# Peptides against a protein of PDB entry 2AKA, part 27

Target 1, 299 residues: chain A of PDB entry 2AKA
Amino acid sequence: MEDLIPLVNRLQDAFSAIGQNADLDLPQIAVVGGQSAGKSSVLENFVGRDFLPRGSGIVTRRPLVLQLVNSTTEYAEFLHCKGKKFTDFEEVRLEIEAETDRVTGTNKGISPVPINLRVYSPHVLNLTLVDLPGMTKVPVGDQPPDIEFQIRDMLMQFVTKENCLILAVSPANSDLANSDALKIAKEVDPQGQRTIGVITKLDLMDEGTDARDVLENKLLPLRRGYIGVVNRSQKDIDGKKDITAALAAERKFFLSHPSYRHLADRMGTPYLQKVLNQQLTNHIRDTLPGLRNKLQSQL

## One batch from the design tools (peptide; made by RFdiffusion4, then SolubleMPNN)

Design b1_p11_3_s1 (from b1_p11_3, 5 letters changed)
Fold by OpenDDE base, seed 2:
Structure b1_p11_3_s1 (fold): chain B 299 residues (1-299), chain A 11 residues (1-11)
Amino acid sequence: as target 1 above (299 residues)
Amino acid sequence: SAVEEALSLLD
């Protein structure tokens, strides 16, 4: 039996080629969160490379369908640039920026047209994520004054789909009750059936405070639970700190923290990747029969 | 058609 995630990847590629991505409820994981919530860092930690655009304001301005494929080799491919293998992940970043600018122009506008990126790596599990623009309330540069609503509308195109799982990324050093990610998730998934919570910036919480109740799924229960992660600081990113070293530091953080030590085996980026792989695989298995029936009914 | 192609992948 073929791996279910690669199967869905082929479906995604096929539908992207015909421009019908919006009409099909493919099993997928949409990544949502406010600006600076740490979404890009989580995704880069999965790959073990710096390859996403960085900066202030809206970094992701188009949906990025990130298809991670476990392989003995390491390289990236874009659907819009077939046949070109990228081995330098800085070039991957530049291509994302160039392709984004090609469609949105220089005004830092957004577009609902996805970029499809496949990354082959020995360091990843098979996993497909749709990185979505970060929710913001403040327009930057030449962005339209209604950019907040444009982003929201774009997110809703994904997260309202029944077969869409939601990876809700929230920073621990902000009020979780005001999390943009959890708010939008609660709106479209009021029973918390499709939402996986990720709590970032646990290392940046005020001394004497912790997110234990959240991580134990006691404060805002999600059926799929919460996973805490520790991302590299901006200083670490600028200094090109090795992601392997960062992952080791993350493990050490959870093991050494009095509030999280007992949860350490169910925390961190590697565990998150495993959980997402398993949940997505199971979700695909459960949804494919229905998808097949739907497609057959359209013949 | 796109639907036929999709179904072929699911077979």
Scores: peptide ipSAE 0.313, ipTM 0.898, DockQ to the pose 0.465
Fold by OpenDDE base, seed 4:
Structure b1_p11_3_s1 (fold): chain B 299 residues (1-299), chain A 11 residues (1-11)
Amino acid sequence: as target 1 above (299 residues)
Amino acid sequence: SAVEEALSLLD
């Protein structure tokens, strides 16, 4: 069977339309990480566009099912407004914010109800990710004091599922042993079978420090390994640095860094996209027979 | 049903 990712996309859409997203353990990749870990930047780098909400505190407040589809055309479409093609990615960002506010209100609360966004682009590989709210301990705005637990409970709805792969995004400039992403992944995947590690902010590490041991899978081994990436700095984002230029800078970073040069061909955003496409495809292939049997038993 | 629809997609 070919085009497995698009097939699962259709399944996701069908189940989302009927509000039964929780009833099926669909093969998917959930993106987890602390606030400011760089999740949004990684996703935007895949698309090559700025389209995700930005800000302080909890930026992602609903799960975002991001379906990337390789196409000759470039546009986005939301499941909640099917048929409307977005070609301006600023409008995509605004729609995410508006749709989030519509459901959660203005109190910056969270909702487990996903937003389904499909992006057609010549610059992407077929890839579906579920972006989840960033883990935090600090309520912002009118958020309840237990918002940390609400976020964790929401994440657990995804990452506890057997067919859910976990993209654990951790910043290198923080203690990786205390990574929120790796902690939650270890909790639900103690053998590291479902977890893919992404290490961001490698360019922001203290002088004389590197994440070589982590990237070589020697410190906290994951079956699916680690991939380092370099996102745009906040200065670059504010300055509207082009993502294509940032990706070139990322490549240069790995090639020129003494600690990472030997890994350079297995690092960076383009390689991450390729790996995720392959791993998701293989994962779908492995899980579809079981899914079919489960569905058949529910007739 | 949702199940029937899902199965039809897997055919």
Scores: peptide ipSAE 0.315, ipTM 0.901, DockQ to the pose 0.471
Fold by OpenDDE base, seed 3:
Structure b1_p11_3_s1 (fold): chain B 299 residues (1-299), chain A 11 residues (1-11)
Amino acid sequence: as target 1 above (299 residues)
Amino acid sequence: SAVEEALSLLD
C-alpha cells in the first residue's frame, strides 16, 4: 500500500474535481480558529515560507486544502492550475487571492468551494490540512450582516463529519473558556476525541500568567492533548523575519520559560508537525476500510 | 463514475 496521506490526497483531488467535497467523509484535519488566532502563521511555519494571504478581518474566505508533501524539490501546485509549478511563494499567495476573488468577488464574501494547494518541500512532513475561514463576529466591507453564521455553517460542514479531526487553534492571551475554536470543537466533539488543541501567542501572555494547566491537559482535557507554539509577531511578519530564526526563538522560549521548560520537548511547531503527521496517518489507517465499504455500497 | 475512480485508488 502506498503512503496513506498521498492516497487520501488523490481522493481529495478526485472529489474536488466533481464538486463533492462536502459530501464525502474523508479522513482529514480541519483547522479552526477565530480571526487572528494564528492559524496562517502555524501553516506557514510548517512550510517555512510566507505564502498565505494576510490582512485584517476575514483573510481565508474559501477552504484551503493544503497538501504538504516531502520531496527533494521545493515547489507548489494548484489543482485549478494543473501543469504550473510555482517556485516563488509570493506567486502562490497571489494565486490564492486571485482564485478567491474570482469566485467571491470584491465584497469579501465567502465560498465553500475549496482551493487545493499542494506544496512539495524537503522541509515538510507529509501532511494534509483543511484551513477554514476564521470565525468572526464583525462583518467587514460589503459582507452580509450574517457573515458570522455563514462561516459557522461552512465550518460545520467539515467538523461534523466523523472522520474529520479538528485542529483547534486558540490564542493564549485570550480567555480559553471563550475560545471560538474550542467552543465549536466541543459542540461537535463533546468527548474531545477528534480535537487537537493548538495554543498560540504564549509569548504574549501577561506577566505572571501562563497556560501551563492548559498545556498539561488539566483545564480543558482533550484526548489528543494540546501543543503550544510561538509564532512570529505581526511586526516580524511585516518585516519578513526568517521563519527558521523564528522557530529557533520558539524553541528558546519554551526551554527558558519556567512554566514550560518541562514540556519543551512536546511543544513547538516542529513537534506539532510530527504529531499531526502521525495522527493523520493513523487516522487514515483506521478509517479507510470503512470508507472503502461505503464507496462499494454506492456502486 | 467518481465512485469507481475512487475505489480504483484504494486498490
Scores: peptide ipSAE 0.315, ipTM 0.899, DockQ to the pose 0.509
Fold by OpenDDE base, seed 1:
Structure b1_p11_3_s1 (fold): chain B 299 residues (1-299), chain A 11 residues (1-11)
Amino acid sequence: as target 1 above (299 residues)
Amino acid sequence: SAVEEALSLLD
C-alpha cells in the first residue's frame, strides 16, 4: 500500500482544482488558534524555514493546505503555479502574500479559497495541515467590522467535518480556560475526540506558574492529549535565530524545567511532528473506507 | 467528474 498521506494530498489537489475541497470531508488536520497564538511558528518549525507571512494582525487570510513531503531535496511548489520550484523560502512567503492579496485585495480581508503549498524537505515527515486564519475580536486597519465572524464561519467550514482533526494551538501565557482554540474545538468536538492540543509560549509564563496540569491532560482533558512546544521569540525571529538552534533550545527547556522534565520525551516540535504524522496516517486509514463509499454513492 | 477522478485515485 502506498503512503496514505500522499494519497490524500492527491485527493486534496484534485478537489482544490475544481473548487470543491471545502465541501469534501477529507481526513485532514485543521490548525486553529487565536491571533499570535504561535501557529505560524509551529508550522515553520516543522519545515525549519521562515516561509509564512508574519505580522501583528491577521497573517493567514486564506486556508493554507500545507503538504509536507519527506524528500532528499528541498523545495516548494504551489498548486496555482504548476511546474515552478521554489528553493528560496523567502520567495515562498512572498508568493503566499501575493496570492492572498490577489484574491482578498488590499483591505486585509479573508477568502475561503485555499492556497495549496507542497514542501519537499529532508527535515520533515509526511504531514498535511490546513492552516486557518487566526481568530480575532477586533478588526484592525481596513478589515471589515465583522471579521471575527467571517473568520469563525470559515473555521467552522473545516472543523465541523467529522473527518477533520483539530490542532488547537493555545498560548500558555494566557488563561487556557479562555483559549479561542479550545473553545471552538469544544463547540464542534464536545467529547474531545478529534482535538490535539498544542501549548505554545511555555517559556513566557509568569514566574511561579506552569502548564503541567494541562500538559498532563488533567485540567482540560483531550483524548489525543496535549503537546507543549517552545517557539522562537519575536526577538529571535528578528535576529534571524536559526530554527535548528531554536529546536535545540526547546529540548533544553523541557529537560531542564522542573515542572516539565518528566514529560520532555513527549514534548517539543519534533515529537509533535511525529505524533501528527502517526495520527494523520491512522486517521486516513480509518476514514478512507467511508470516504470511498460516500464517493461511490455520488456516481 | 470530480467524483470519478477521486475514486480513480483510491483504486
Scores: peptide ipSAE 0.315, ipTM 0.899, DockQ to the pose 0.537

Design b1_p11_3_s2 (from b1_p11_3, 7 letters changed)
Fold by OpenDDE base, seed 5:
Structure b1_p11_3_s2 (fold): chain B 299 residues (1-299), chain A 11 residues (1-11)
Amino acid sequence: as target 1 above (299 residues)
Amino acid sequence: SSIEEALSLLD
């Protein structure tokens, strides 16, 4: 079977090289969520490494095209520095920060120019995601007062595209009905055809409450459903708890929780990764013929 | 052209 995700990766790289990344309706998954929703942790859990910038407020300030490629070896490569293989994921984090600052400056501004990062690993399925800046309402540092709208405008460049799937990341310990991720998804995908819901922080919900109705797709129905995950706490991250152990704890959480036990086989980061791989593959298969025709018409 | 390059990848 043809590896469709790697094919789209090559397309993404080719169009990035000519500065047309944002203008093409490539089949892709855009990751959206409010600040501190657990979005970055989900991505790191896929890789099994800490490699994304950390901090409060806006962490992702440029779109990050994250291309996961199953391989026998483990290393990362950036499109902006071809030929350099990163095996230390701390260096990957530093490069993301440096490349971000190179374009945005040190004022914590944002840029719509993507960073393209490819990660080869035996621990990943083929999967490409576009990590987008977290939605915020409060400027920090030297950010302009309209930073909220700048972020929203950036997100809209991706999520309004017909071939863009939306990974909406929402924390369970906040009002899900008012989730920034679900709100923007509903705005551009009112019928819930392109949106995959991810519910984080299920372990941080108040005693006596649960997100069962959401996870069962009964409260805010999405065609592609919801998947719950449990990320490492900040304490766990600070304590250097490895992601492998966290994934085991996540599995245990779902299996042992009265409200989620019956859903456990359709929850958790590994299942999410599998679902995204399958959905993206199928989505690419369905959209590539149309994309080819569109490109041919532009010759 | 960039379009031709993209199409070549889809062959």
Scores: peptide ipSAE 0.276, ipTM 0.882, DockQ to the pose 0.549
Fold by OpenDDE base, seed 4:
Structure b1_p11_3_s2 (fold): chain B 299 residues (1-299), chain A 11 residues (1-11)
Amino acid sequence: as target 1 above (299 residues)
Amino acid sequence: SSIEEALSLLD
């Protein structure tokens, strides 16, 4: 099996199409983070396109199975509308919003039913992520007062699975000891075996402070380590700053920063993509034999 | 079945 990530994509599609009535623990990476942690920006930086819903409060309200596939062409396709190729990523964003609203209604509720989105691009590595709703304590709109717990319960459905890797996205400009992402990861992965740390907003840290100890895996050790990234600022996003330019700025940031210069080759969005591709591939290889056995036992 | 289909993908 040479193309393990595409293989798991086919498995995901098959189970999603039929309605996953089988108790399967597919190898996957769940993306967790507090609201405004920079999670959406990380994912968009992988694609090099603006395509995720943006706004205040809970933006992601359904799990988004994001399947990135390296291809000579660039387009997106949803599992719920097969055969329709999206080349305008604004239309992709609108479709995510529409499909979310179709299921959750207009009250900004959440649903555990995934949206499956495949993006073909020459600019991506093969990588599948499950984007999950951002953790929050504050209801918005017509959300029930217990929305925090509804989100947590949804996240737990993914992150408690043994074959689920956790991409924990935490902003550096907040106390990392209080990171929602790292807290939930520690709860379900106390030994840090399944968690990959992403540290965003390194450029927004207070003067005289840095996240060097975290990035060097010395403060809150994870077996799979930490990778720092610098996303576009909200101003840059609003101003439609090109992601390619932002990636260049990110590289410059790490190279020029006295605290991070020595880590620069192991930081940034391109490196994160590479690491995730490798880790997911290896994880699939390790888990597929067990998955096959489990499936056989269910015949 | 979905299980059979999944297994066929793993062959």
Scores: peptide ipSAE 0.274, ipTM 0.881, DockQ to the pose 0.480
Fold by OpenDDE base, seed 3:
Structure b1_p11_3_s2 (fold): chain B 299 residues (1-299), chain A 11 residues (1-11)
Amino acid sequence: as target 1 above (299 residues)
Amino acid sequence: SSIEEALSLLD
C-alpha cells in the first residue's frame, strides 16, 4: 500500500463519525505531556501556523486528531464541519475552542470525544497525531477536584492500546525523572518499545547543565530514542514571532551548543517531523494486516 | 455495517 497514513485517516474519520474511535486499536501516535510541556508548540511548529488554543491550565480538553497532509495548497478542514475550508488559521483556533466549549461547557471540563482536524499544507509531511489533554495536578476554574484522574483515564484509553505509539513530551528544565509524560509511558510501555521521547525547553536549562545523556539515550533508554526541540518562548508566541524564524533559531541553537553540536542533525522540529512520518508509516504497515484480520473476524 | 465499511477501506 502506497498511502498508508491517508488510509488510516479515512479509518479514523469513519470510526469517529460513529463515536467508536476510542474502541479501535488503530495505528496512531498519541501525544502526551504535562501542562506547559510544550506540546502545542511542537504541533504548531509542524504546520508553521498558530492554530491551537492557548491559555493557562488545561488548554486541550478534548482529544485532537490532527491529520497533516502534504499538499500544494494550504487550508484546514474539520470533520464536524464538512465542506468548510479554513484558510485563516485564527479561525481554526476559534473553531477548536467553540467546538470544545459546545461539548464541555464553560467550566473547563474535559470530554473524550475527539475533534478531527485535517490540515493541508506544502510545509508538512503526511503525519497524524492525537493530541491529548495535558496532565495536571491542580484543578482550575470550575473543574472537578478529580480532574487529574479524569485526564489520566482519558489518556489511558489511548496509550494502553498496543498499536498506539506514544510521543512523550518532556521539558528539559524540569527533572526528567519526574516527567509526567515519561511516567505514563513507562507505566503502559515498560520496555520502551512504543515511546518516542521529545525533549523541549533545552534553551531554558540552567547554565552548566545539559540533557546530553538523555538525548543520547543513555539515561532513560527508549528503543525509539529521543529528539530535542527548541520552541518559541511564551513571549515570542504572544508577540506572534514567525515560526520559520524560530525554526532557524532552533537549528542555530543545536549547532552552536557544545553539548549538542554532534547531535544537531538528529535534533530539531524538522527532523522530528521526518522521524514521526517514517515511524508512523512503518508502524501502519506492520499493524494493518492484524487489524484487517481482527475486523474480518467480527463479521 | 461500520465494520464492513472499514474493511472496504482496507481493500
Scores: peptide ipSAE 0.273, ipTM 0.879, DockQ to the pose 0.505
Fold by OpenDDE base, seed 2:
Structure b1_p11_3_s2 (fold): chain B 299 residues (1-299), chain A 11 residues (1-11)
Amino acid sequence: as target 1 above (299 residues)
Amino acid sequence: SSIEEALSLLD
């Protein structure tokens, strides 16, 4: 059963190589959220390394197919440069930036052409995510004035697919009713069948406020529920705070918070990773027979 | 074909 995710990875790689990714409704998880919602931090926390581009505005400008593979060794590989093993995750970050710029140019434009990154690590569960550009309303640099719509169009290419699960990342310190992630999820998944809610920045909520009702799935119910996480602060990232230490702090946060203590075992990055692995595995199992039939019908 | 290759992975 655990081998189902690697199987889908091979399918993704095969179809990416032939440029037909857009035509296949592969079981996958698309990550959506507004800019600064904490998407990159969530993904980096899974790996335990800093490896994603950082900056103001739109950071992710191409879809990033992130394939996490549990392994005894730690290294990364890109589909566009086969055979090169990256052990320095700063070099991984630089390669993402370089490959993005190669396709989009210097104008900070976006491209629907994915970057395929595989990360082998003893610290990950098998998990594949598609990181999508953060939703924004304000163009930066030389971006076209309609960049918001371009991003939305790109996201829709993924999230409208029936076999696509949606990891909706929303910051707790903003009005969740106005969450870009939850809005787009609701648009394409009105019954909340394909959406997994992630609530970030729980540690940044105003004193006397909490997201308990959301996390208990009572306010905006999703079939697959919500998981709260606490990411490193920008100060912690700049200070190169160890992710392991941050994960311990996250655990402490949930255990010590009066509103979240009772949920602590169903919160945090490690739990999120476990849930995503399980949900993706189950989803693949459920969808592969249909996919096979579809492919057979095209012969 | 690409489809055949994909199917072979599913076997």
Scores: peptide ipSAE 0.271, ipTM 0.879, DockQ to the pose 0.514

Design b1_p11_3_s3 (from b1_p11_3, 6 letters changed)
Fold by OpenDDE base, seed 1:
Structure b1_p11_3_s3 (fold): chain B 299 residues (1-299), chain A 11 residues (1-11)
Amino acid sequence: as target 1 above (299 residues)
Amino acid sequence: SEIEAALSLLD
């Protein structure tokens, strides 16, 4: 049996090419979170490269189907420009921005049309994620006044699907009870069966506070649990701190923190990547028979 | 059909 994640990648590519007219509930992981929750940083940490649009407000304005493929070589390919291999990840970032602007225009609007990006790297596990626009409350610039609802509606197109796992990204330095990610997850997954919690910004919590109860799955329990991560600060990003160095610092953070040291082996970006690879693989295995039957019934 | 193409990937 071929690797299950690459198999689903081929299905995703096929459906993208023919138009998503097939009401297929593909096994996938949708990434949800508020603006500035740290979603982009988590994804970049998987790759070990800076390649996603950055800035204030809405940076992800189209769904990004990010297909990570373990390979001996390092390069990226877009489905919309087949045959072009990107080895400079700054060019990858620029292509995402250009392709986004091509469809959405200059008004910083959103589009439900996915960008399909495949990244080959020796530093990744096979993993496919759908990065979705960050949830927002307030339009900025020339964004439409109903942008909050447009984003929400777009997210709902993904997260309402039964075969969609939800990677809910929430910052620890905000009230978790008010997490946009966990709210939307609870709305569509009230029993917490499809949701994986990611807690970012653990290093930015106020002194004397910690997210131990959350990470131990005691406060807001999810069947699939929570994984804490530490991303680069904006200062680190501006200073071009290497992601590898940041990952080492993340490990050190968990090991040295009194509240988290006992969880350290089940925290951090590398562990998150491993868990997501395993969960996605298992999820595909569980859902493929049903998907096949559904497709056959439509012949 | 699109469905047949998808099924062929699952073979």
Scores: peptide ipSAE 0.272, ipTM 0.883, DockQ to the pose 0.523
Fold by OpenDDE base, seed 2:
Structure b1_p11_3_s3 (fold): chain B 299 residues (1-299), chain A 11 residues (1-11)
Amino acid sequence: as target 1 above (299 residues)
Amino acid sequence: SEIEAALSLLD
């Protein structure tokens, strides 16, 4: 049996070429969260490379379909630039920025047109994620005053789909009850059936506070649960701290923390990657028969 | 058709 995630990748590529991405409810994981919630860091931690645009304000301005493919080689390919293999991930970042600007212009506007990026790496499991623009209330630069609503509308195009799983990324050092990610997830998934919670910035919580109740799925229960992660600090990123070292530090954090040590085997970026791979695979298996029937009915 | 092409991937 062919790997189900690569199969869906081929479907995604085919539908992207046709411009019908909005009409097909493909099994996928949409990544949602407020600006600075740590979404980009989570994705980069999966790859083990710095390759996403960074900065203040809205970083992701187009949906990024990130297709991770386990391979013996390490390189990236864009659907819009067929045949070009990127081995320098800084060039990958620059291409994302250039392709974003090509469509949105220089005004930091947003576009619903996806960028399709495939990353081959020995360090990844097969996994496809759709990185979506970070939710914000404050326009930056020449952004329109209604940018918040434009972002929300864009997110809704993905997260309202029945076959879309939601990776809700929330920072622990902010009030989780006010998490933009959890709010939007609750709006479209009130029973918490399609939502996977990711809690970032656990290392930045105030002394004497913890997110144990959340991580134990007791505070805001999701059927698919919560996974805590510790991302590199901005200082670590600027200092080009090795991601492997950061992953080791993350493991140490959970093992050494009194509130999290009992959960340590079900926390961290490597565990998150495994869970997402498994959940996506299972979700594809469950949804493909229905998708096939739907396509057949349109013939 | 595009639908046929998609279905062929599922076979």
Scores: peptide ipSAE 0.274, ipTM 0.881, DockQ to the pose 0.463
Fold by OpenDDE base, seed 5:
Structure b1_p11_3_s3 (fold): chain B 299 residues (1-299), chain A 11 residues (1-11)
Amino acid sequence: as target 1 above (299 residues)
Amino acid sequence: SEIEAALSLLD
C-alpha cells in the first residue's frame, strides 16, 4: 500500500510547528480510556519498549502524537528537539516527563499542547496515534477540582473531529457497559462509525465470566469491531518481563481460552497493529482529497 | 504561507 501515514506525519509536524494543532481535522486515531485502562501498555506493546510515564493516577497529561515508522534502525525523535536521536527508551520516558513538566509545571495539571514523538523501528508497522490523558473523576495532588472536565474538554477537541478515528480502550475486568471510553465514543460517534474497541485485561476477569459477546461485536456493536489484547501485569512490568515474551503469552492466552479460541486469529496486539495500520491508511486515502480542498479554500 | 507549505506536501 501507499505510504500515506508518513505523509500525514509530515503534515502533523508542519501544523505543529505553526501552532495549529488540534484545530485541523487531520485523519488520525485518538486513543481514549479511563485511567489504568491499559492504554500505555498497548502503545508500548506496539513499540516493544518501555517508554511511557508510569504511576498511579494520571500519567499522560499532554496529548502524545506517537508516530511509528517502520525502519531498519531503532530510535526515537521529538519534534521539540530535532536532530537528537534517542536509542535509550528510558531517556525517551524522561524527555516526555520533562517536556510535560516544562509546560504544565509540577502540579499534575494538563495542557492541550501536543508532544510529537516519532519512533523508528524494525518491529513496528507505520502507525500514528494520539494518546490522550486518561479520564478521571478524582483530582490527585494539587490538581484543580475540575480536572475531570478539563480532561474531557481536551478529549473532545480531538474526538469530535469527523476525520478522527477513536481507539476506545476498556478493561474487561470492569463493567464494559459503563466504560468511560465507550461512553465518550458513543457520545460523539453514536452510530459507531469511527470507533475501534480495544478490550484489555481479559486475563483478569472473574472466573466463569468472559467478554465473548463484546469481542464478537454483539453487545455494543461498532462498525470497526473490537479487538482483545492481553498486556503485561504490573508484576510483569516491575519484573522487567520482555514484551516479546508477553506477546507470546498473549497468543497462548487466546488460543487456550475456551471462549476466545475461535477468535484468536483476530485478537492480540500484532493483529491490532495490522488492523490500525490498514484502517488508518484507508481513512487517510478517503479523507485527503477533502482536506486538500479545505486547505486550498483557505488560500 | 503555511497553508501553501502544507499543500506542497500533498503534491
Scores: peptide ipSAE 0.277, ipTM 0.885, DockQ to the pose 0.520
Fold by OpenDDE base, seed 3:
Structure b1_p11_3_s3 (fold): chain B 299 residues (1-299), chain A 11 residues (1-11)
Amino acid sequence: as target 1 above (299 residues)
Amino acid sequence: SEIEAALSLLD
């Protein structure tokens, strides 16, 4: 049997080509979070490259199917431009922006049509994520006044699916009880069976406060638990601070923090990547028989 | 059919 994640990648590509993504309940992980929750940084940290659009307001405006593939070589390719290999990740960023603008125009609108990006790298585990637009309450630019609801409706198309796991990204320096990510997850997964919590910005919490209870799964329990991460600061991102150095600093943060030291081996971006790889693999194994049966019944 | 093509990937 072929690797399960690459198998699902081929299915995703096939169905994306025919515009049927919304109708299929493929085993996948949807990434949800408010604007500035740190989603893009988490994804870039997996790859070890800066390649996602950056800016104020809504940056991700189309679903991004990010397919990470462990390989001896490092390059990226898009489903919409087959045969072109990208070795410069700045060009990857530019292509995402261009392809987004081609569909949405310059008004910063959104589209439910996914962009499919595959990244081959020796530094990644096999992992597929669907990055979704960040939830927002404030329209920017020429966005329609109901953009918040448009985004929510788009997210719901993914997260309501039974075979969709939810990577809920929440910043620690905000009230977790008001996390947009956890709210939407709770709405569609009230028993917390499909949700993996990611807590970002742990390094930006007020002095004397910590997220220990959350990370220990005591405050808002999820079956699949929580993983804390520390991303680069906006200053570090703008300055193109090396991601490898940032990952080392993240490790140091958890090891040196009195509230998190005991959890350090179950925290951080590398651990998150490993957990997601394992959970996705297991999830695919569990769901593929049902998917096959469903497809067969449609013949 | 598209469904048959998808099923072939699952073989």
Scores: peptide ipSAE 0.272, ipTM 0.881, DockQ to the pose 0.501

